# Peptides against a protein of PDB entry 5K2M, part 1

All scores and structures are predictions.

Target 1, 273 residues: chain A of PDB entry 5K2M
Amino acid sequence: MRIGITYTVLRREEMAIKERAGEFGEVVMLHEDDLLFPGNYDLDVVIIRNVSHFKALYTARLFESEGIPTVNSSRLIFEAGDKLFATLRLAGKVPVPEWKAALSEGGALRVPDSLGYPLVSKPVFGSWGRLLAKVNDRDSLEAVLEHRKWMKNPLYGIHYFQEFVEKPGRDIRSYVIGGEFVGAIYRYSNHWITNTARGGKAEPCSDPEVEELSVKAWEAFGEGALAIDIFESEKGLLVNEVNPNMEFKNAARVTGADMAGKLVEYAVEVAKT
Unless a header shows other numbers, all headers, positions and changes below count from the first letter of the chain.
Peptide ipSAE is a variant of ipSAE made for these designs: the mean of its two directions, with the distance scale d0 fixed at 1.0 Angstrom where the peptide's residues are scored. Compare it only between designs on the same protein; published cut-offs may not carry over.
The geometry check fails a fold that doesn't show the stated peptide or that is severely misdrawn somewhere.

## One batch from the design tools (peptide; aimed at target 1 V9 H31 N245)

Design b1_p8_1 (made by RFdiffusion4)
Pose (drawn by RFdiffusion4):
Structure b1_p8_1 (pose): chain A 273 residues (1-273), chain P 8 residues (1-8)
Amino acid sequence: as target 1 above (273 residues)
Amino acid sequence: HTERTNEP
C-alpha cells in the first residue's frame, strides 16, 4: 500500500494525515514541485491536499489520467468546490438559502427583485470568506458589481447571490466522510462572516438535526470527504456550502474526532478500487 | 523544494 499526499505546505492537517497513512502503508509526500505529467507514479491512491483549489482540481485530474484514484476526485473537487455547481446539486435535496445567478452586470441588477435586501454576493470559486459582501441597497450592489467588473478574473463575471440569512452569531461546520457523519462544530464571530480563517472560533456542536441534514447534503454528491456549512435560521437549518479540501484542525481539537484518521481510512478503501 | 505559503 503506497499512499500519496499532495500538498503545498505542511499545515497541521497534512501532518496528521501523513501520520495516519503511515499506519496503513508507505507514505509518499508529493510537494507541488514533485508533480510532473505525464509521469510514472506508483501509487494505489492519492490524497489531494493542495491549498490552491485549482491546483487540487488539476492534480486530481492528472493522477486520474495515470489510473490512480484520488481523494477527493476531480469531479467532486470541481462540483463541490464551485458555489454555483454545488448549489445546483444541493437544490431539491436539502433546504438551501434562496439564491440567484446572473451572467452580466445588467442581469445582476435585477437580482434584488427576487431576493430582496440585504443580500450576499460571493465569488463562485472562493473560500475563507474572501470577497463576501453584505449588500444592503442598490448603491452597494452597484459598488460590488463595478469592482467585480474591473477585476481580471473572468470567473468574477459569474454573479452568485444569496438572501442574507440572520444567523444566531454563529454558523455550523460539519464533516461527512464516505457517507459517515464524523463531527460538527459551531463557528462563532461578532461578524456575520464566521470562517475560522478570518478569526471565527470553534465550539462543539452536538445537535442531532445537523447530523441528518449533513448526511443528506453529502448524499447529493454521493462520494468523498466533505466539510459542510450550515446556517441556523428562523426557517430551520439551511445548507449553504460544501467544501472538498477540508480544514479541520480546530474542529478535531474541539470535538476530539479523528478527522484525519477517517479521511485516511476512506482513502485506503478507495485504494482497494 | 521551493518554499511557499498557505494562501489558496

Design b1_p8_1_s1 (made by RFdiffusion4, then SolubleMPNN; from b1_p8_1, 4 letters changed)
Fold by OpenDDE base, seed 3:
Structure b1_p8_1_s1 (fold): chain B 273 residues (1-273), chain A 8 residues (1-8)
Amino acid sequence: as target 1 above (273 residues)
Amino acid sequence: MTARTAED
């Protein structure tokens, strides 16, 4: 068994994955600078840990073109890593926040007629709450749309909106790998964006409803390793988004769950399929 | 700069 690990930066997660992968076979660390295609890679599976969504997507597809399976697959990275495409999968299986998509400014200006205010404007791509806007009124909507016209990436012309969900000063991050629930945490924030890179408190989440909902959310995609963002709302639990390129250092620390081991075990199963 | 929580 030869296990590739692609990476941009050697984080705590990549160190843990490397250590656990060494118990199953030979480990080949591949920095982004080492990746040239077409190539002659002698690998049974590749664990994709590139930081960039697009680099992860293309890296996965390039290895697949050489006949090497990846965790996650390029299909999963594509569908789960786009907020709109992820919503399309999730909405058929689990409760999601109410949403609208518009393909023009004129379409976007009619979104409040359906969702009301306040709204959340989201780019379809990007992590860490980048370019999320709480839109409280018409003037704020017009300002967001005006700014989007001047953004260089054409994907900013895809207007994705969600209802604003009032949260109890926290959200839930769960982890499902190969259809198995691995663990969950509460993420505390004093800001409406509960996103995790800026120093919030994490606590273990032990809730059977979260476990069941997390597995159902994973089943909307049917493969791979996903982090799942869940909101506690007045309507009950809502699946907000999924992440096919998860960080897990704080969940592993707080829960004691072997996230890296579970990811490697799944990659070994994929290599044998 | 308001704190992001645990994992991205």
Scores: peptide ipSAE 0.024, ipTM 0.606, DockQ to the pose 0.070
OpenDDE base, seeds 1, 2, 4, 5: peptide ipSAE 0.025, 0.020, 0.025, 0.022; ipTM 0.601, 0.539, 0.592, 0.597; seeds 1, 2, 4, 5 fail the geometry check

Design b1_p8_1_s2 (made by RFdiffusion4, then SolubleMPNN; from b1_p8_1, 5 letters changed)
Fold by OpenDDE base, seed 1:
Formats: sequence, structure tokens, C-alpha cells
Structure b1_p8_1_s2 (fold): chain B 273 residues (1-273), chain A 8 residues (1-8)
Amino acid sequence: as target 1 above (273 residues)
Amino acid sequence: MSLRTDLP
């Protein structure tokens, strides 16, 4: 078996994936500079670890065009990596925060009539809480919309909003690979954005309700490796978002779960189908 | 350094 691993930066995650993949077959490390298409790749499967969502998406689709399966697939990266498309999948299976989408400034100005204040403005793409805004009032909404109007990418004209969820100073990140729950962590922060990439601390989460909800959230997509972001709210557990290009070094360290091994095992399964 | 995804 020949396992490709595409990457932008060799992180702890990519090193662990490489090491575990070596137990199953020959490993071919592919930096973004090595990727030219169409190409003649002799690979049974490719693990996609490009940092950019769009580079990951296009890399997956390009390998699939050569008849090589990817983990994650381009379909999963597309649907899970877009917050609005992910919400559409999730809302059919699991509890999610209340949300609205608007396709114009005039539509966006009516969102508070339904969600009230405070609300959260999100871009449909992006990670690590980039361009998240807590919008407390009309003046703040107008400011966010004005700034979006001057951003070059037309995707900033897709206005996605959620209710503001009061959290107990933490959120949950779980990991589901091939439909198997692998582990979960609490992420602690004094800021309303609890992401560990912004200085949050991680602790193990052992909760059967989190495990069940995480698997159901994965089943909304039905393939691949996903990190699931869950909120503890007054309404119970809410699935906020999913990530098809997960970081797991903190979760692996804190839980002791072999996330890299589980990802490789799933990629080997995909290569055999 | 927080590795941030490239924005398109």
C-alpha cells in the first residue's frame, strides 16, 4: 500500500500521521510545491493535511480526478468546511444554535428581527475564530456589514449569523473518524471565543451524551474524519460547527487517544474500498 | 505561532 500525505507545514499532527502510516505501507510526503496536475501518482490513498481550506478542497478533488481516494474527500471538505453548508447538514440530525443566512445587506439588517441581540456574525469560511463578531446592537451590525462590503472576496457577501450562546467559560471539541468516537476535550477560555488556537486550555471530556451527539453529528455527513465543536447551553448540547481539517495535538496529548493511528486506519480502509 | 489557513 502507498499512502500519500499532502501538507503545507510539517506539524506534530503530520509527523504523527507519517509515523503511523509507515506501519501500514510506503509513505509519500507531498508538500504543496510537489503538487502538479494532471500527474502520474502511484498512490492507493491520500491523507489531506493542507492548512488552507481551499487548497485542501482542490487538492482532494484533483487526486480524485486521477482515481485516487482522499481522506477527507473533496465532498466532505466542501460541505463540512463551509459553516452554512455544514449547518444545513447538522440541522437535519442534531441540535444547532439558532441561525440565519442573508444574501444582501438589506437582508442582513432584518436578521435581528428573528434572532434578536446579541448575535454572532461569521464568515462561511475560515478557522480559529477569524472574523467572528459578537454583535450587540444595530450600530455594531451596520459596522460589520460596511466592513464586509469592502472585502474583495464575494463570499464575504454571504451573511451567516447565529444566536449568541452563553457558555460556562468552555466549549467541547470531539473527534469522530469513520463513524467511531475517538475522544473529546473541554476548551477553557475567559473570552467568548474558546478556541485553543487563541490560548484556551484543554482538559479531557468524558461524557456519554457528548459521545452520542458527536457520532450523530458525523452521521449528518456520513464519511471521513471530523472534529465536532459542541456548546454547553441552557438549552442543552448544541453542535456549533465541524472541521474536516482538524488539529488534534492538544486533544491527543490530553486524552491519550491515538488520533493519528485512527486516521491512518481509516485511510487504509478507504484505500481498500 | 498560530498557523492560520490562507484566506482565498
Scores: peptide ipSAE 0.018, ipTM 0.560, DockQ to the pose 0.141
OpenDDE base, seeds 2, 3, 4, 5: peptide ipSAE 0.018, 0.014, 0.013, 0.013; ipTM 0.568, 0.528, 0.527, 0.550

Design b1_p8_1_s3 (made by RFdiffusion4, then SolubleMPNN; from b1_p8_1, 5 letters changed)
Fold by OpenDDE base, seed 4:
Structure b1_p8_1_s3 (fold): chain B 273 residues (1-273), chain A 8 residues (1-8)
Amino acid sequence: as target 1 above (273 residues)
Amino acid sequence: MSSRTAED
């Protein structure tokens, strides 16, 4: 077994994945600078750990074009890593926050007619809460839309909105790998964006409803390794988003779950199919 | 100081 691991930065996650992969076979670490295609890669599977969503997506697709399976697959990265496309998958399977998509400013200006205020503006791509905006009124909506016009990437012209969900000062991050629930944590924050707050506390989440919902959310995609963001709302649990390039160092530390091992085990299974 | 939360 020859296991590739693509990476941008050697994080604790990549180090843990490397270590566990070494128990199953030869490990080939592939920095982004090592990735040239077409190439002659002698690998049975590649674990995709590129930080950039787009780099991860293209890396996965490039390996797949050479007959090498990836974890996650380019399909999963594409579907799960886009917030709107992920919502489209999730909405048919699990409770999600109310959402609207608009493809023009004129469409976006009508979103409050359905969602009301406050609402959340999200780019369809990006990490760490970048360009998330709580939109409390018309003036704020107009400002967000005006700023989007000046953004060079045409994907910023895709207007994705959610209802603002009141949370109990925390959210839930769960992990499902190969359809198995691996663990979950509470992420505490004094800010409405729980996933980007400096100094956030993580605690174990042991809730059977979270476990069940997390597995159902994974089943909306039907493959791979996903981190799942769940909100505790007055309406019950809502699946906000999923991440096909999950960080898990704090979840692993807090829960004691073998996130890296489970990811490697799944990659080895994928290599054998 | 990078705004890295506990987990992305």
Scores: peptide ipSAE 0.029, ipTM 0.599, DockQ to the pose 0.097
OpenDDE base, seeds 1, 2, 3, 5: peptide ipSAE 0.028, 0.032, 0.028, 0.029; ipTM 0.596, 0.576, 0.598, 0.599; seeds 2, 3, 5 fail the geometry check

Design b1_p8_1_s4 (made by RFdiffusion4, then SolubleMPNN; from b1_p8_1, 4 letters changed)
Fold by OpenDDE base, seed 2:
Structure b1_p8_1_s4 (fold): chain B 273 residues (1-273), chain A 8 residues (1-8)
Amino acid sequence: as target 1 above (273 residues)
Amino acid sequence: MTARTDED
């Protein structure tokens, strides 16, 4: 078996994936600079680890066009990597934070009529809590909308909002690969953004309700490897978002779960189908 | 250090 691994930066995750993939076959590391299409890639499967959501999406689709399956698939990356599209999948299967989407400033200005204040403004793309805004009032909403007009990417004109969820100083990140729950962590922060990439601490989460909810959230997509972000709220557990290009170094460290191994095992299964 | 792009 020949396993490709595409990457932008060789992180701890990519190193672990490479190491575990070597147990199953020949490993071909493919930096973004190596990716030319059409290509004659002799690969049975490609694990997508490009940092950019869009680069990951296009890389997956390009390999698929050559008959090479990817983990994750371009379909999954597309559906899960967009916060709004992910919400649309999730909302039919699991509890999610109350949300609104608006396609204009005039629409966005009416969002508080449904969600109230405070609310959270999110871009539909982006990681590590980038461009998240807690919007406490009308003036703040107008400011966010004004700034969005001047943002270069037209996707910033897609206005996605959530209710502000009061959290107990933490959130949960779980991992589901091929429909199997692999592990979960608490991410602690004194800030309303709890992401460990912003300095949050990680601890193991061993909660059967989290496991069940995580699997159900994965089933909304029905394939691949997902990190799932879950909020503890007064309404119970809420699935906030999913990530089809997961970081797991902290989760692997604190849980002892073999995230890289499980990802490779799944990729090997995909290669055999 | 986590690699970050504008589009990730």
Scores: peptide ipSAE 0.021, ipTM 0.627, DockQ to the pose 0.235
OpenDDE base, seeds 1, 3, 4, 5: peptide ipSAE 0.021, 0.019, 0.018, 0.019; ipTM 0.621, 0.619, 0.584, 0.611; seeds 1, 5 fail the geometry check

Design b1_p8_2 (made by RFdiffusion4)
Pose (drawn by RFdiffusion4):
Structure b1_p8_2 (pose): chain A 273 residues (1-273), chain P 8 residues (1-8)
Amino acid sequence: as target 1 above (273 residues)
Amino acid sequence: KTGTLDPF
């Protein structure tokens, strides 16, 4: 059993994964510098841990082209990692915040007629709560769209919006791996953006409703290891997003759950074809 | 080996 781990830097998550994988077989640490294709790699499975979401997608696709299964797969990395594609997959399967998509500035200006104010603008490929905007009126919408327009990346031209959900000073992050619920936390902040990457704080979450909803959200994709974001609202729990390159150091510390171990166990199972 | 924490 040879288990590959692709990484950019060795965060706590990557170190814990390396250790757990060592109990099952030879660990082959693959920095981005070690990635060259086409190439001969002798691996039964690769755990994708690249910090760049795009580098993780392409390395997963490249290893798949060498006949080497990846966790997560290139398909899941793409579908689950893009807010719009992921919302299309979650819709009708679990409750989600109301959302709209537009393909131009003019189309985006009509979004408030459907969603109302306040509304949330976010990039389709983003993480860590970056470039999220709470838009309270037209002037703010025009300001966000004007800035998006002048940004180089054509992906900023895909305009994705959600109604603003009044959360109770926190949100929920849960983890489902291979269909098994493995844990959840609250992420608190005095700011409406609660990511731990922006200073949000982790506490244990033992709400049985989140466990069931989290499995249903995972089932919309039917594979892999997903970190799932959930909002509490006046209309019950809403699934906001799913994440295919999960961070969990604060979550594992707070809940005591072995998220790195469970990811590895799942990877060994996919390594057995 | 060194790297970056840039998500993109």

Design b1_p8_2_s1 (made by RFdiffusion4, then SolubleMPNN; from b1_p8_2, 3 letters changed)
Fold by OpenDDE base, seed 2:
Structure b1_p8_2_s1 (fold): chain B 273 residues (1-273), chain A 8 residues (1-8)
Amino acid sequence: as target 1 above (273 residues)
Amino acid sequence: RTGSLDPY
């Protein structure tokens, strides 16, 4: 078996994936600079580890165009990597934070009529809590919307909002690969953004409700490897978002779960289908 | 290497 691994930078995750993939076959590391298409790649499967969501999406689709399956698939990357599209999938299966989408400033200005204040403004794409805004009032909403007008990417004109969820100083990140729950962590922060990429600390989460909810959240997509962000709220557990390009170094460290191995095993299964 | 570290 020949396993490709696309990457932007060799992180701990990519190193672990490479190491575990070597147990199953020949590993072909493919830096973004190596990716030319059509490329006539001799690979049975490609694990997508590009840092950029869009590069990951297009890379996956390009390999698929050559008949090479990817983990994750371009479909999954597309559906899960967009916060709004992910919410649409999730909302039919699991509890999610109350949300609104608006396609204009005029629509966005009416969002508080249903969500109230405070609310959270999110871009539909992005990672590491970038461009998240806690909007406490009308003036703040107007400011966010004004700034969005001047943002170059037209996707910033898609206005996605959530209710502000009061969290107990933490959130949960779980990992589901091929429908199997692999592990979960608490991410602690004194800030309303609990993402570990912003300095949050991780601890193991062993909660059967989290496991069940995580699997159900994965089933909303029905394939691939997902990190699932879950909030503990007064309403119970809420699935906030999913990530089809998961970082897991902290989770692997604190849980001892073999995230890289499970990802490779799944990729091998995908290659055999 | 020319790859961007931008997650977008």
Scores: peptide ipSAE 0.237, ipTM 0.890, DockQ to the pose 0.710
OpenDDE base, seeds 1, 3, 4, 5: peptide ipSAE 0.201, 0.223, 0.202, 0.170; ipTM 0.866, 0.875, 0.872, 0.850

Design b1_p8_2_s2 (made by RFdiffusion4, then SolubleMPNN; from b1_p8_2, 5 letters changed)
Fold by OpenDDE base, seed 2:
Structure b1_p8_2_s2 (fold): chain B 273 residues (1-273), chain A 8 residues (1-8)
Amino acid sequence: as target 1 above (273 residues)
Amino acid sequence: PSGSLNPY
């Protein structure tokens, strides 16, 4: 078994994955600078750990083009890493926050007619709560839309909105790998953005409802390793988003779950299919 | 190598 691991930086996650992968076979660490295609890679599977969503997506697709399966697959990265595409998968399988998508400013200006205020503006791509805006009124909506016009990336012209969910000063991040629930954490913050990448505290979450919902959310995609962001709302648990390029150092630390091991075990399983 | 932490 030859296991590739692509990476941008050796984080705690990549180090843990490398260590655990070494128990299953030969490990080939592949920094982004090492990735040239076609490359004649002799690998049974590649674990994708590039920081960039798009680099991860393209790296996965490039290995797949050489007949090498990846964890996650390019399909999963594509569908789960886009907030709107992820919402489309999740919707109808699990409860999600009310959402609207608009493809123009004129369309976006009508979103409050359905969602009301406050609402949350999100880019369809991005991590760590970047470019999230709590839009409290018309003036704020116009400002967000005006700024989006001047952003170079055309994906900023895809307007994704959610209802603003009042949360109990926390959200939930769960982890499902190969359909198995691995663990969950609460992420605490005094800010409406609770992501631990913004300095939130993590604590273990042991809730059977979270476990069940997390597995159902994973089943909407049906493969790979996902982190799942869940809100505790007045109307119950809502799956906010999923992440196919998950950070798990905080979750592993506070839960004691072997997330790196589970990821490697899944990658080994994928290599054998 | 550290690379860029650009998440996009």
Scores: peptide ipSAE 0.066, ipTM 0.724, DockQ to the pose 0.857
OpenDDE base, seeds 1, 3, 4, 5: peptide ipSAE 0.052, 0.064, 0.018, 0.063; ipTM 0.694, 0.719, 0.620, 0.710

Design b1_p8_2_s3 (made by RFdiffusion4, then SolubleMPNN; from b1_p8_2, 4 letters changed)
Fold by OpenDDE base, seed 3:
Structure b1_p8_2_s3 (fold): chain B 273 residues (1-273), chain A 8 residues (1-8)
Amino acid sequence: as target 1 above (273 residues)
Amino acid sequence: SSGSLDPY
């Protein structure tokens, strides 16, 4: 078996995936600078580890066009990596924060009539809590909308909002690969954005309710490897978002779970189908 | 390597 691994930068995750993949077959590391299409790739499966969401999406689709399956698939990357499209999948299977989408400024200005204040403005794409805004009032909403008019990417004109969820100074990140729960962590922060990329601490999460909910959230997509972000709210657990391009260094360190091994095992199973 | 660390 020949396993490709596409990457932008060799992180701890990519090193661990490479090491584990070597136990199953020949490993071919593919830096972004080495990727040209159409091409003659002799690979049974490709693990997609590009940092960019869009580069990951297009890389996956390009390999699929050559008849090579990918983990994750281009379909999963597309649906899970867009916050609105992910919400559309999740909302039919698991509890999610209340949300609204608007396609114009005039529509966006009516969102508080349904969600109230405070609310959260999100871009439909991106990571690490970038361009997230807690909107406390009308003046703040108008400011966010005004700034978005001048943003170059037309996707910033898609207005996605959630209710503001009060959290106990933490959130949960779980990992589900091929429908199997692998592990979960608490991410602590004094800021309403609890992402570890902003200096949050991680601790193990052992909660059967989190495990069950995480599997159900994965079933909304029905394939691949997902990190799942869960909020602890007064209404119970809420699935906030999923990530098809997961970082797991902190989770693997804290839980001791072999996330890289589980990802490789899943990729090997995908290669056999 | 020209790899952008931009997650977009």
Scores: peptide ipSAE 0.106, ipTM 0.765, DockQ to the pose 0.753
OpenDDE base, seeds 1, 2, 4, 5: peptide ipSAE 0.083, 0.102, 0.089, 0.081; ipTM 0.748, 0.763, 0.754, 0.748

Design b1_p8_2_s4 (made by RFdiffusion4, then SolubleMPNN; from b1_p8_2, 3 letters changed)
Fold by OpenDDE base, seed 3:
Structure b1_p8_2_s4 (fold): chain B 273 residues (1-273), chain A 8 residues (1-8)
Amino acid sequence: as target 1 above (273 residues)
Amino acid sequence: MTGSLDPY
């Protein structure tokens, strides 16, 4: 068994994955600078740990073109890493926040007629709460839309909105790998964006409803390793988004769950299929 | 310089 690990930087996650992968076979660390295609890679599976969503997506597809399976697959990275495409999968299986998509400014200006205020404006790509806006009124909506016209990436012209969900000063991050629930944490913040990348505290989450919902959310995609973001709302639990390029150092530390081991075990299973 | 890892 030869296990590739692609990476941009050697984080705690990549170190843990490398260590656990060494128990199953030979480990080949591949920095982004080492990746040229087409190439002669002698690997049974590749674990994708590139930081960039798009680099991860293209890296996965390039290895697949050489007949080498990846964790995650390019299909999963594509569908789960886009907030709108992820919503389309999730909405068929689990409760999600109410959402609208518009393809023009004129369409976007009619979104409040359906969702009301306050709204959340999201780019379809990106992490750590970047370019999220709480839109409380018409003036704020017009300002967000005006700024979007001048953004260079054409994907900023895809207007994705959610209802604003009132949360109890926290959200939930769960982890499902190969259909198995591995663990969950609460992420605390005084800001409406509860992401731990902004200095939030993490605590263990032991809730059977979270476990069941997390597995159902994973089943909307049916493969791979996903981090799942869940909101506690007045309507009950809502699946907000999924992440096919998960960070887990805080979750592993707080829960004691072997996230890296579970990821490697799944990659070994994928290599044998 | 912890180079800003571009997550895009």
Scores: peptide ipSAE 0.078, ipTM 0.724, DockQ to the pose 0.466
OpenDDE base, seeds 1, 2, 4, 5: peptide ipSAE 0.062, 0.057, 0.064, 0.055; ipTM 0.711, 0.712, 0.721, 0.699

Design b1_p8_3 (made by RFdiffusion4)
Pose (drawn by RFdiffusion4):
Structure b1_p8_3 (pose): chain A 273 residues (1-273), chain P 8 residues (1-8)
Amino acid sequence: as target 1 above (273 residues)
Amino acid sequence: KDEKVDFS
């Protein structure tokens, strides 16, 4: 059993994964510098841990082209990692915040007629709560759209919005791996953006409703290891997002769950075809 | 390649 781990830097998560994988077989640490294709790699499975979402997608696709299964797969990395594609997959399967998509500035200006104010603008490929905006009126919408327009990346032209959900000073992050619920936390902040990457704080979450909803959200994709974001609202739990390159150091510490071990166990199972 | 960091 030879288990590959692709990485950018060795965060706590990557170190814990390396250790757990060593109990099952030879670990081959693959920095981005070690990635060259086409190439001969002798691996039964690769765990994708690249920090760049896009580098993780392409390395997963490239290893798949060498006949080497990846965790997560290039398909899941793309579908689950893009807010719009992921919302299309979650819709009708679990409750989600109301949302709209527009393809131009003019189309985006009509979004408030459907969603009302306040509304949330966020990039389709983003993470760590970056470039999220709470838009309370037209002037703010025009300001966000004007800035998006001047940004170089054509992906900022895909305008994705959600109603603003009044959360109780926190949100929920849960983890489902291979269909098994492995844990959840609350992420607290005095700010409406609660990501731990922006200073949000982890506490254990033992709400049985989140376990079931988290499995249903995972079932919309039917594979892989997903970190799932959930909102509490006056209309019950809402699935906001799913994440295919999960960070869990605060979550594992707070809940005591072995998220790195469970990811590895799942990877060994996929390595057996 | 052996650089270690801590965030998130």

Design b1_p8_3_s1 (made by RFdiffusion4, then SolubleMPNN; from b1_p8_3, 4 letters changed)
Fold by OpenDDE base, seed 5:
Structure b1_p8_3_s1 (fold): chain B 273 residues (1-273), chain A 8 residues (1-8)
Amino acid sequence: as target 1 above (273 residues)
Amino acid sequence: SMLEVDFS
């Protein structure tokens, strides 16, 4: 078994994946600078750990074109890594926050007619709560839309909104790999964005409802390794988003779950199919 | 930096 690992930065996650992959076969570390296509890669599977969503997507697709399966697949990265496309998958399977998408400023200005205030503006791509805006009123909505006009990436013209969900000072991040629930954590923050990347604390989450919901959320995509962000709301549990390029160092530390091992085991299974 | 990845 020859396992490739593509990466941008050698983080704790990539080090753990490398270590566990070494137990299953030969490991080939592939920095972004090492990747040229078409190429003659002698690999049975590639674990995609590029930091950029787009680089991860294209890297996966390029390896697939060489007949080498990837974890995650380019399909999964595409669908799960876009907040709107992920919502489209999730909404038919699990409870999600109320959402609206608009393709123009004029459309976006009508979103409060359905969602009310406060609402959350999100870019369809990106991570770590970047460019999230809590929009409390019309003036704030106009300001967000005005700023979006001047952003260079055309994807900023895709206006994605959610209802603002009142949370109990925390959210949940769960992990599902190959359809198996691996673990979950609470992320605590005094800020409405509870992401641990913003200085939140993590604690273990042991809730059968979270486990069941997490598996159902994964089943909306039907493959790969996903981190799942869940809100505790007055309406019950809501699946907010998923991440096909998951960070897990804090979750692994807090839960003791072997997330790197589970990811490698799944990659080995993919290589054998 | 990783903070600027995908954002321009």
Scores: peptide ipSAE 0.043, ipTM 0.743, DockQ to the pose 0.080
OpenDDE base, seeds 1, 2, 3, 4: peptide ipSAE 0.041, 0.038, 0.032, 0.018; ipTM 0.730, 0.728, 0.682, 0.613

